Peptides against a protein of PDB entry 5HOI. Designs and how they scored, part 310

Target 1, 351 residues: chain A of PDB entry 5HOI
Amino acid sequence: FRYMPFSPAGTPFGFTDRRYLTMNEVGYVSTVKNSEQYSITVSFFDVGRFREYHFEDLFGYDLCFLNEKGTLFGQSKTGQIQYRPHDSIHSNWTKIIPLQAGERITSVAATPVRVIVGTSLGYFRSFNQFGVPFAVEKTSPIVALTAQNYRVFSVHYSQFHGLSYSLSELGTSSKRYYKRECPLPMSLPNINSDMKKDANLDYYNFNPMGIKSLFFSSYGDPCIFGSDNTLLLLSKWRSPEESKWLPILDSNMEIWKMSGGKETTDIHVWPLALAYDTLNCILVKGKHIWPEFPLPLPSEMEIRMPVFVKSKLLEENKAILNKKNEIGADTEAEEGEEDKEIQIPVSMAAE

## One batch from the design tools (peptide; made by RFdiffusion4, then SolubleMPNN)

Design b1_p28_4_s2 (from b1_p28_4, 15 letters changed)
Fold by OpenDDE base, seed 2:
Structure b1_p28_4_s2 (fold): chain B 351 residues (1-351), chain A 28 residues (1-28)
Amino acid sequence: as target 1 above (351 residues)
Amino acid sequence: SEHEERLEELLANSNKKPANPELVKLIQ
């Protein structure tokens, strides 16, 4: 297994000279390779609130986290990090994170009040927004981080135990755990099934965990979107005994429903954020499961508990079609079989 | 918590909402 730098909703270069370092509800950060340097652009969805800016990157930043106040950059191999406030009134700062031989920064996160660095050896480093360190903790190897205000959602990986997660709050003097290295019930990418398409192999090499993104909802619940295209939300996390992961959206199922029951292989959901009851996402069309350039406009997908079994819906629809064909046998209307849109009934409410 | 109750209500009602018509048009 190889630890790769992870950023929320980051995309690979593929066969291009450009990629997204990160994207979320605030905006998107792109990098373009120009010879030995990179040009980074920080773009925003709310162009009235924020001004797009760019700079030359001589370090080759491969980690990024965007928030409403600034952008954190990191270089996974050298340990260099840079925080750039969006407001020019506040100064940029740089720091080198000390790394052991073979250690990599695997993920970075930033809020208006905290900066977090996670490593392949499980070093969890916390700072304030000015890069003043609070603490260093040794955890299981960190593969992904996100943060909101003082809260941190961390994903850990062990070859023996698989994926785990922690949810913590970074006070001024203390770290509180709500969850500490608990099992994460997320499926890893299946190399044998998923690697049949070259585009999937390229993405797997970039992101072997298949975590497309992780974020906090607008209500402050940890969310994760894996390779199975299911949005998981951590419910009741304040009560450790009651805390559970809820599948709140199967995006493949929703695309299948919205397509009239057609198997689509060229439409993909790319997650940005969860706002109330809607997943903010990019609808990706094409061969790659990730957005290309230019970035499409964000779309909103309503959350839906995946209570429907696709096989049962297909069987029920076949049974309905067969009954209609048996009743319709007396009227000679040769209207062609092809374009019968499968009416998926909206309201199979759980009884 | 009030938030957990709101989330449970949102999830219980999630399957009663129609799909986003704009998203349907983008997929079709």
Scores: peptide ipSAE 0.292, ipTM 0.871, DockQ to the pose 0.695
Fold by OpenDDE base, seed 5:
Structure b1_p28_4_s2 (fold): chain B 351 residues (1-351), chain A 28 residues (1-28)
Amino acid sequence: as target 1 above (351 residues)
Amino acid sequence: SEHEERLEELLANSNKKPANPELVKLIQ
C-alpha cells in the first residue's frame, strides 16, 4: 500500500493538465499545470460574498483544504504548507513541516481557529490559524482529515486493522477525544470488480482508500462518502456507547429511482457537503466518476435511509403496470407519455 | 439531545419526501 495525499472531493489530472485540489459548499480550488509550474485558482459558489483569486504555485501543492476564512495548501513530499486568508486583513503564512525519510503529509485541514496536519507515520500536528504550533501527537497512520471549528475528524489506516477513525476537540489547553481510533465500517474499493474500466483504475491510483469526501454536517456530525457512493453519518458521538454510523443516503439507489429504474453507468454523485437534510453535490455526467471542467452547478439530493430493495420495487412496478394494462384494455385513452416515474410506495417507509 | 432526536425524526421521515424535481430532470 502507498499513502497518497488526500483532499476532500479532490480529483485526479487523468489525461488532462488540470484538476480540482478540493471542493466543498464554500467553493472549489483548481490547479493547472503549465510546464514546470502550476497556476492555482480559488473559486467560490457565493460570488457576492467572495472574490475569486489565483496565484502561481512553484511548489506543486497536492493537498488543499478550503473554509469560509481561507485556504490551506500542502506539499506531501516536501512538508511545505501555506495558509491564504480570503480577506486582505490577515497575511499569508508558510511553514515547513519536518518529515522523516519516506514520511508524507497525507492530509491537511483548516478551520478559522485551527490548522491540522496528518502524516503517513501518524504524526498529528496542530496549529492555530496563524501557524503557531500547539502539539504533536503520535497516532496510527493518518489517511484523511477534516475539521469544523475546534473538532477534528481523522481517518487512520493500519495494514493489520484496516480503517479506523478518531473524533477529537482541540481546545486551548488540551485535546479531548470523543472517539479514539475506533473501527470505521467503510468498504474499501474492490480492485477486481471496479477496475474493469480504465477510469476507475486511474481514480484508484489517485485515491486508494476510495474516500471521495470527508466533512462535518451543518449540525456538526462527522460524514464520510466512500467508493460505494453511500453517505455515512456518525450519530450519537457525544455518547460513546451509543455512537453508530448511519447510512443516510445510497446515491446509486437514488439515481436508479430517479432514472425510472434504469441501470445508468454515466451518472455519478460527487459529494460536497451535508446541509440539514440535503446532500450538496455535483451531478457528474459522462465516463469519469469525478467532475471535469467547467464545474457543473451544485445539486441538492435529499437524504434517504436505504430501506428499499430494488427487486421489491421492480415487482411492485410490474404489478402496477399489469393493473394499468388490464384497466386500459377497456378504455382507448391516449397513451400520453406520462413520465413512468417509479412510484415509491409510501407504505414501505412505515416498516 | 434535541439535535439527536431531530436527526432521528428526519431520517425516519426521509423516505416520505418526494425527489427534488430539478434533480430528476437532470438525471432523465
Scores: peptide ipSAE 0.282, ipTM 0.866, DockQ to the pose 0.818
Fold by OpenDDE base, seed 3:
Structure b1_p28_4_s2 (fold): chain B 351 residues (1-351), chain A 28 residues (1-28)
Amino acid sequence: as target 1 above (351 residues)
Amino acid sequence: SEHEERLEELLANSNKKPANPELVKLIQ
């Protein structure tokens, strides 16, 4: 396993000179390689609220986090971070994070009130929005971070214990844990099955955890979207004993249903955010599972508890078709090929 | 909490709603 820099919904370069450093509900940050330099553009979905801006990057930033107030950049190897407020009233600031030999910044997060840096050795560093340090804690190795307001969702990896997560609140005086290095029931990428396509290998080399994105919902629930294209939400996290991960959307199942039961290999969901009951996402069409340039407009996918099995739905549809053909053999009515909408039986409500 | 109850209700009803017609058109 290799620790790689993680940013929410970041994309690899692939065979191109450009990639997305991060994207979410606020916007998208792109970088273009120009010889030994990079040009970074910070773009927004709400063009009335924010103005797009760009700058030359001499450091090769490979970490990014976008929020409504600014953009945090990081360089995983050098330990350099930069915060750029969107508002020109506030000054940009830079800082060098001290790294040990072989240590990497693995993830960064920023809210309007906090900046967080996580490393491959498990150093968790917290700052205010002006880069003033609060604390340094040593945890298990950090592979991903996200934050909302004062809350931080961290994903940790151990070769012996697999994935774990923490949920913490960074108050003014102390860090509170709601969850501390608890097991994370997320499927890791299967190298043997998924790597048969070169495009999947490129993505795995970029993101070996397969975490496409990590965010808080609009209600402040931790969310994770893995390589299995399932959205997991942490429910009841305020009560540690009652807290559970809920699969709230199987995006592969939803695409399959919406395609009329066709096996599609060229349509992919790229997660941005969860707003109420809808996953904000990019529908990617093509060979790559990640969005290319130009970025398509975001789409809204309703959350759906994945209770249906493809095989059962196909068997039921075959049984319905066979019954229609038995009945239709007696009545020569040329009722046209009505679109074979997969009727999802309402009756698989859990008893 | 009111939020947990709303989430449970949303999840219990999630499979009873038709898919978003705009998404269906984008996938087809």
Scores: peptide ipSAE 0.284, ipTM 0.868, DockQ to the pose 0.651
Fold by OpenDDE base, seed 1:
Structure b1_p28_4_s2 (fold): chain B 351 residues (1-351), chain A 28 residues (1-28)
Amino acid sequence: as target 1 above (351 residues)
Amino acid sequence: SEHEERLEELLANSNKKPANPELVKLIQ
């Protein structure tokens, strides 16, 4: 296992000289490799609110976090970070994070009020938006970070304990934990089953945890989207004993439903954000599970509790087809094997 | 909390909503 730099919805280079460093509801950050340097572009979905900008990157930033006020960049090996406000009123700042031998920055996050750096040794470093340090805490190895306002959602990895998470609030004087290194019930990528396609191996090498993204919902709930393409939401996190992870969307099941029950291997959901009851995402068409260039327009997918079992839906549809064939057996019409769209029940009424 | 109640209501009603017609057209 290797600790890799993680950014929310970041993509690998693949066979290209360009990738997305990060993307969310605000926009997308791309980098292009030009010989020994990189060109970074910060693009926005709301082109009326924000102006696209670019700059030359001599450091090879491999970490990024985008918010409504600025972009945080990081270099996982050197420990360099840069915060770049979108508005020219505020100055850019650069800082070196002290790293031990073999330590890597694994994730960075930024809000309008906080900057957070997590490392492969579990150093959690907090700063204000101007790069003034608050604290350094030693945790389990950090593999992913996101933040909203003063809240931080961190994912940790141990070879012995697997994935855990923390939810904390970074006040002015102290860090409060709502959850501290609790088990995260997310499946890791299965090397043996999922690596049948070269594209899956490339993605695994880029992101061995399979965390496509993590974010806070518009309501401030921690969300995570793993390799299983299921959106998990942390419910009732204010009550530590009542807190639970809810599968709120199985995107593979929803694609299967919307296709009329066709097995599709070339359509993928790439998560951006959760706004109320809709997942903002990129619908990816092609061989890669991640978006390529140009970036498709975002789509909205409504959340749906995964209560349907595919096998039962297929059995019910076979039973409906058999009944139609029993009624139709008196008419010798060789109606060919038309791809009969699976009638998916809109609502299973809870009995 | 009012937020938790709204989330529970949204989740309980999530399967009663039709799929987004624009998304269906993109997948088909």
Scores: peptide ipSAE 0.297, ipTM 0.873, DockQ to the pose 0.701

Design b1_p28_4_s3 (from b1_p28_4, 16 letters changed)
Fold by OpenDDE base, seed 3:
Order: sequence, then structure tokens, then C-alpha cells
Structure b1_p28_4_s3 (fold): chain B 351 residues (1-351), chain A 28 residues (1-28)
Amino acid sequence: as target 1 above (351 residues)
Amino acid sequence: DEREEFLEELLANSNKKPRNPELVQRIQ
């Protein structure tokens, strides 16, 4: 296993010279490799609210977090971080995070009030928006971070215990935990099944945890979107004993429903944010599970709790078809492997 | 709490059709 730099909804280079460092509901950050330099572009979905800007990156930033006030960049190997406010009134600042031998920054997050740095050795470093340090804490190895206001959602990895999560609040005087290194019931990518496609191997090498994104919902609930394309939401997190992860969307099931029951292998959901009852996402068409260039316009997918299992619906539909065919027994129609369009129940089929 | 009501409504709405016709057309 290798700790890789994680950014929310970041994409690999693949065989190209360009990738998305991060994307969310605010916008998207791209980087282009030009020989030994990188050119970074910070783009926004609301072009009326924000102006796109570019800069030359001499450091090769491989970590990014975008919010409504600025962009945080990080270099996983050197420990360099840079915060760039979107407003030119506020100055950019740069800092070097001290790293031990072999340590990497694995994730960074920024809110209008906090900057967070997580490492492969489990160093959790907190700063204010001006880069003034608050604390350094030792946790289990951090693989992903997101933050909203004063709240931080962190994902940890142990070779012995798998994935865990923490939910904390970074006050001025102290860190409060709502959850501390609790089990995260997210499936890891299955190397044996998923690696049959070169594109999946490239993505796995970029993101071994398969965490496509993590964010806070509009209600301030931690959300995570894994390699299984299921959106998990942490409910009742204020009540430690009552807190549970809810599957609130199976995006593969929703694509299958919306396609009329067709098996599509070339349509993928790329998560951006959860706003109320809608997942803001990029609908990716093609071989790669991640968006390429140019970025398609975001789409809103309504969340639907996955009460139905595709395989059971398929089995039930086959059983119904077989019962209908047993009543009409006389025609020796060759059971050609026709991809019989599976009739989705009319109550669940998109019109 | 608006969030508990939202999660109860989410469970109750689990069987409802997708309401975004543009997304349906992009997937079909």
C-alpha cells in the first residue's frame, strides 16, 4: 500500500499533460504540465461571482482544496502549502510543513477560517486562514480531509483496521471530537475484480482508497463517495451512540433506472457536492470514470435511498418472464443471449 | 429537526421516480 495525495474529486493525469487537482460546487482547479513547470487554472461555475485566474506553479502542487474564499495548494513530498484568496485584497501566503523522512502530506482542507494538513504518519496540523498554527496532533494515518467552517471530517487508514473516520470541531482554544477514529463502513476497491480495465488500474494507482470525494452536505453532515459509487451520509453525529452511516444514493442504480434498465459501462457519476436532496455531479461519458477536458456542465441527481438491489430486481424479472414463457410453451424460439432489456418496475423507471 | 424530517422524507421517497428530466435524457 502507498499513501497518495488526495484532493476532493481530483483526477489523474493518465496519459495526458493535464488533470483536475480538485472540483466541487464552487468550481474546478486544473493543472497543465509544461516541461518542468505547471500552469494552474482556478475556474468557477458561477462566472458572475468569481473570475477565473491562472498562475505558474514552480513546485508541482498535487494537493488542492477549493472554497468560496480561496484555494489551498499543497505539495505532498516537499511539504509546501500555498493559500490563494480569490479576492486580490488578501495576500497569498506560503508555508513549509515539516515532514519526516518518507512522510507525505496526504490531504489538505481549507475553510474561510481554518486550514488543515493531514499526513501519511497521522500528523494533523491546524492553522487559521492566515497560516498561523493552532495545534499539531498525532492520529492514525490520514488519507482524506474535508472541512466546513470549524468542522473537519477526516478519513484514516490502518493496515490492521482498514478505514476509520473522525469528525471534529476546531475552536480557537481546543479541538472537540464528535467522532474519533470510528469504523468507516466504506468498501475499498477490489484489486482483483476492478483491475481488469487499464483505466481502473490508473485510477487505483492515483487513489488507492477509491474515495472519489468527501464533503459536508448543505445541512453540515459528513458525506463520502467511494469506489462503489454509493453516497454515504453520517446521520445523528451529534449523538455519538445514535450516529450511523446512511446509504442515500447508489449512483449506479440510479443510472440503471434512468437508462431504462440498460447496462451502461460508459456513464459514470463524478460527485461534487450534496445540496439538500440533490447530488451535484459531473456526468462522465466514456472509458474513464473521471471527467476529461473540457469539463462537462454539472448535473443535479436526486438522492434516492437504495432500498432495492439490482440483482434481486433482475432475478424477479427473470422469474416473471420465465413464468410468462412457461404459459406459452410451444414455440422453440432459440434462447439467444439477447440482452433482454430488464423491465424496471413502472414505479421506479424514469419516464 | 429539519434534518431528521429530511431523512424520514428521503426514506419515504425511496420509491419515487427521478424528477430531473434533463438528466434522464442525458443518460438514455
Scores: peptide ipSAE 0.297, ipTM 0.872, DockQ to the pose 0.601; fails the geometry check
Fold by OpenDDE base, seed 4:
Structure b1_p28_4_s3 (fold): chain B 351 residues (1-351), chain A 28 residues (1-28)
Amino acid sequence: as target 1 above (351 residues)
Amino acid sequence: DEREEFLEELLANSNKKPRNPELVQRIQ
């Protein structure tokens, strides 16, 4: 296993010179490799509120976090971070995070009030929006970070214990934990089944945890979207004993319902944010499970708890078809190989 | 709690059709 730099909804280069460093509900950050340097563009979905900007990146930033006030960049190997406010009123700042031999910055997050850096050795470093340090904490190895206001959702990895998560609040004087290195019930990518397609291997090499994104919902609940294309939401996180991960969307199931029961292998959901009852996402069509260039317009997918198992619905439909055939067996029904379109229950079928 | 009520409503609504017709059309 190798610790790779993680950014929310970041994409690999693949066979191209360009990728998305990060994307969310605010916008998307792209980088283009040009010989020895990179050109970074910070783009926004609300073009009326924000102006797109670009700059030359001499450091090769491989970490990014976008918020409504600025963009945090990081270089995983060198430890350099840069915060760039979107507004020209505030100055950019750069800092070097001290890294031990072989240590990497694995994730960065930024809110209007906090900057967070996580490392492969589990150093959790917190700063204000001006790069003034608050604290350094030693945790289990950090593989992903997101933050909203003062809250931080961190994902940790141990070779022995798998994935864990923490939920913390970074006050002015102290860090409060709501959850501290609790088990994260997210499925890891299955190398043997999922890697049959070369495109999936490229993605796995870029993101071996399969975490497509993590964010806070509009209600401030931690959300994570894994390689299984299921959106998990942490419910009741204020009550330690009652807190649970809820599957609130199976995007593969929803695509299957919306397609009329067709097995689609070329349509993928790429998560951006959860706003109330809708997943803001990119609908990806094509060979890659991640968005390419140009970025498609965001789509809103209504969240639905996956209470039905596809296999069970298929078995029930087969049983209904077999019963219909047994009742109809007295008439010379021609064995037309009618394409067995899986009848989705009328209550679940798209209109 | 409004958030618990929302999550209970999500569970109750699990059998409802997709509401976004534009998304349905993009997938079909």
Scores: peptide ipSAE 0.297, ipTM 0.873, DockQ to the pose 0.586
Fold by OpenDDE base, seed 2:
Structure b1_p28_4_s3 (fold): chain B 351 residues (1-351), chain A 28 residues (1-28)
Amino acid sequence: as target 1 above (351 residues)
Amino acid sequence: DEREEFLEELLANSNKKPRNPELVQRIQ
C-alpha cells in the first residue's frame, strides 16, 4: 500500500494535463500542468459572493482544501503548505511542515479558524488560520481529513486494523476527542471486481482507499462517501456509546430508481456536500467515475435510507425470470431478454 | 432533537419516490 495525497472530491489527471484538486459546496479548485509549472484556478459556485482567481504554482501542490474564507494548498513530498484567503484583506502565508524521511503529507484541512495537516506517519499538526501552531500529536497514519469550525474528522489506516476514524474538537486550550481511532465500517475498493475497467484502475491508483469525499453535514455530522457510492453519516457522536454510522444514501440505488430500473454504467454521483436532506453532487456522465472539464452544474439528490439491496433485487428478478422460462419452455426463445428493465416497485419508481 | 427527528423522518421516508424532477430528467 502507498499513501497517496487525499483531498475531498479531488480527481486524477488521467490522460489529461488538468485535474480538480478539490471540490465542495463552495466551489472547485483546478490545476493545469504547463511544462514544469502548474496553473491553479479557484472557482466558486456562488459567483456573486466570490471572485474566481488564479495563480502560478511552482511547487506542484497535490493537496487542497477549500472553505468559505480561503484555500489551503499542500505539497505531499516537500511539506510545503500555503493558505490563500479569498479576500485581499488577509495575507497569504506559507509554511514548511517538517517531514521525516519517507513521510508524506496525506491530507490537509482548513476552516476559518483552524488549519490541520495529517501525515503518513500519523503526525497530526494543528494551526490557527494565520499558521501559528497549536500542537503536534502522534496518531495512527492519517489518510483523510476534513474540518468544520473547530471540529476535525480524521480517517486513519493501519495494515493490521484497516480503517479507523477520529472526531475531535480543537479548542483554544486543548483537543477534545468525541471519538478516537474507532473502527470505520466503510468498504474498501475491491481490486479484483472494480479494476476490470481501465478507468477504475486510474482512479484506484490515485485514491487507493476509494474515499471520494468526506465532509461535515450542515448539522455538523461527519459524512463519508466511499467507493461503494454509499453516503455514511455518523449519528449520535456526542454520546460515545450510542454513536453509529448510518447509511443514508445508496447513490447507485437512487440512480437506478430514477432511471426507471435501467442498468446504467455511465452515470455516477460525485459528492460535494450534505445540506439538510439533500446531497449536493456532480452528476457525472461517461466512462470515468469522476467529473471532467468543464465541470457540470451541481445537482441536489434527496437523501433516502437504503432499505433495499440492489444486488438482492437483481437476484430475485433473475430467479423470477428463470421460473417464468421454466414454465414457458414451449414458446420461441426470442433473443431479446438481456435488456429487460428491472421492475422497480411502483411506490419507489420515478415518474 | 431536530437532528434525531430528521433521521427518524429519513427512515420513515425511505420508501418515497425521488422528488427532484430535474435530476430525474438528467438521469433518464
Scores: peptide ipSAE 0.297, ipTM 0.873, DockQ to the pose 0.586
Fold by OpenDDE base, seed 1:
Structure b1_p28_4_s3 (fold): chain B 351 residues (1-351), chain A 28 residues (1-28)
Amino acid sequence: as target 1 above (351 residues)
Amino acid sequence: DEREEFLEELLANSNKKPRNPELVQRIQ
C-alpha cells in the first residue's frame, strides 16, 4: 500500500495536464501543468461573494483544502504548506512541516480558525489560521482530514486494522476526542472487480482508499463518500455508545431510479457537500468517474436511505418474470421478451 | 431533538420519489 496525498473531491490528472486539487460547496481549485511549474486557479460557485484568483505554483502543490476564508495548499513530499486568504486584507503565509525520511503529508484541512496537517506516519499537527502551532500528536497513519470550525474528522489506515476514524475538537487549550481511532465501516475499492477499466485503475492509483470526499454536514455531522458511491453519516457522535455510521444515500441506486431503471455506466455522482437533506454534487457524464473540464454546474441530490438493494430488486423481478414465463409456457413461446426494462416500483420511479 | 427528527425524516423519505426534476432530466 502507498500513502497518497488526499484532498476532498480531488481528481487525478489522468491523461491531461490539469486536475482539480479539491472541490466543495465553496468552490473548486484547479491546477494546470506548465512545464516544471503549475498554474493554480481558485474558483468559486458564488461569484458575487468571491473573486476567482490564480497564481503560479513553483512547488507543485498536491494537497488542497478550500474554505470560506481561504485556501490551504500542501506539498506532500517537501512538507511545504501555504495558506492563502481569499480576502487581500490578510497575508498569505508559508511554512515547512518537518517530515522524516519517507514521511509524506497525506492530508491537510483548514477552517477559519485552525489548520491541520496529517502525515503517513500519523503525525497530527495543529495550527491556528496564522500558522502558529498548537500541538503535535502521534496517531495511526492519517489518510484523510476534514475540519469544520474547531472540529476535525480524521481517517486513519493501518495495514493490520484497516480504516479507522477520529472525531476531535481543537479548543484553545486542549484537544478533545469524541471518537478516537474507532473502526470505520467503509468499503475499500475492490481491485479485482472494479479495476477492469483503465480509468478505474488510474483513479485507484491516485486514491487507493477510494474516499471521493469527506466533509461535515450543515448540522456538523461527519460524512464520508467512498468508492461504493454510498454516503455515510456519523450519527449521535456526541454519545460515544450510541454513535453509528448511517448509509444515507446510495448514489448508484438514486441514478438508477432517476434513469427509469436503466443500467447506466456513464453517469456518476461526485460529492461536494451535504446541506440539510441534499447532497451537493457534480453529476459526471462520461468514461471517468470524476469531473473533467469545464466543471459542470453542481446539482442537488436528495438523500434517501438505501432501504432497497438494487441487485435484490433485479433478482426478485427476474424471479417474477421467470415464474410468469413458466406459467405461460403452455402457450406460444414468443422468443422476444428478454429485453424487458426492469420495472421500478411506481412509488420510487421518477416521474 | 433536531438531529433525531432529521434521522426520522430520512427514514420517512427513503421511499419517496426524487423531487429534483432538473436532476431527473439530466440523468434521463
Scores: peptide ipSAE 0.292, ipTM 0.869, DockQ to the pose 0.587; fails the geometry check

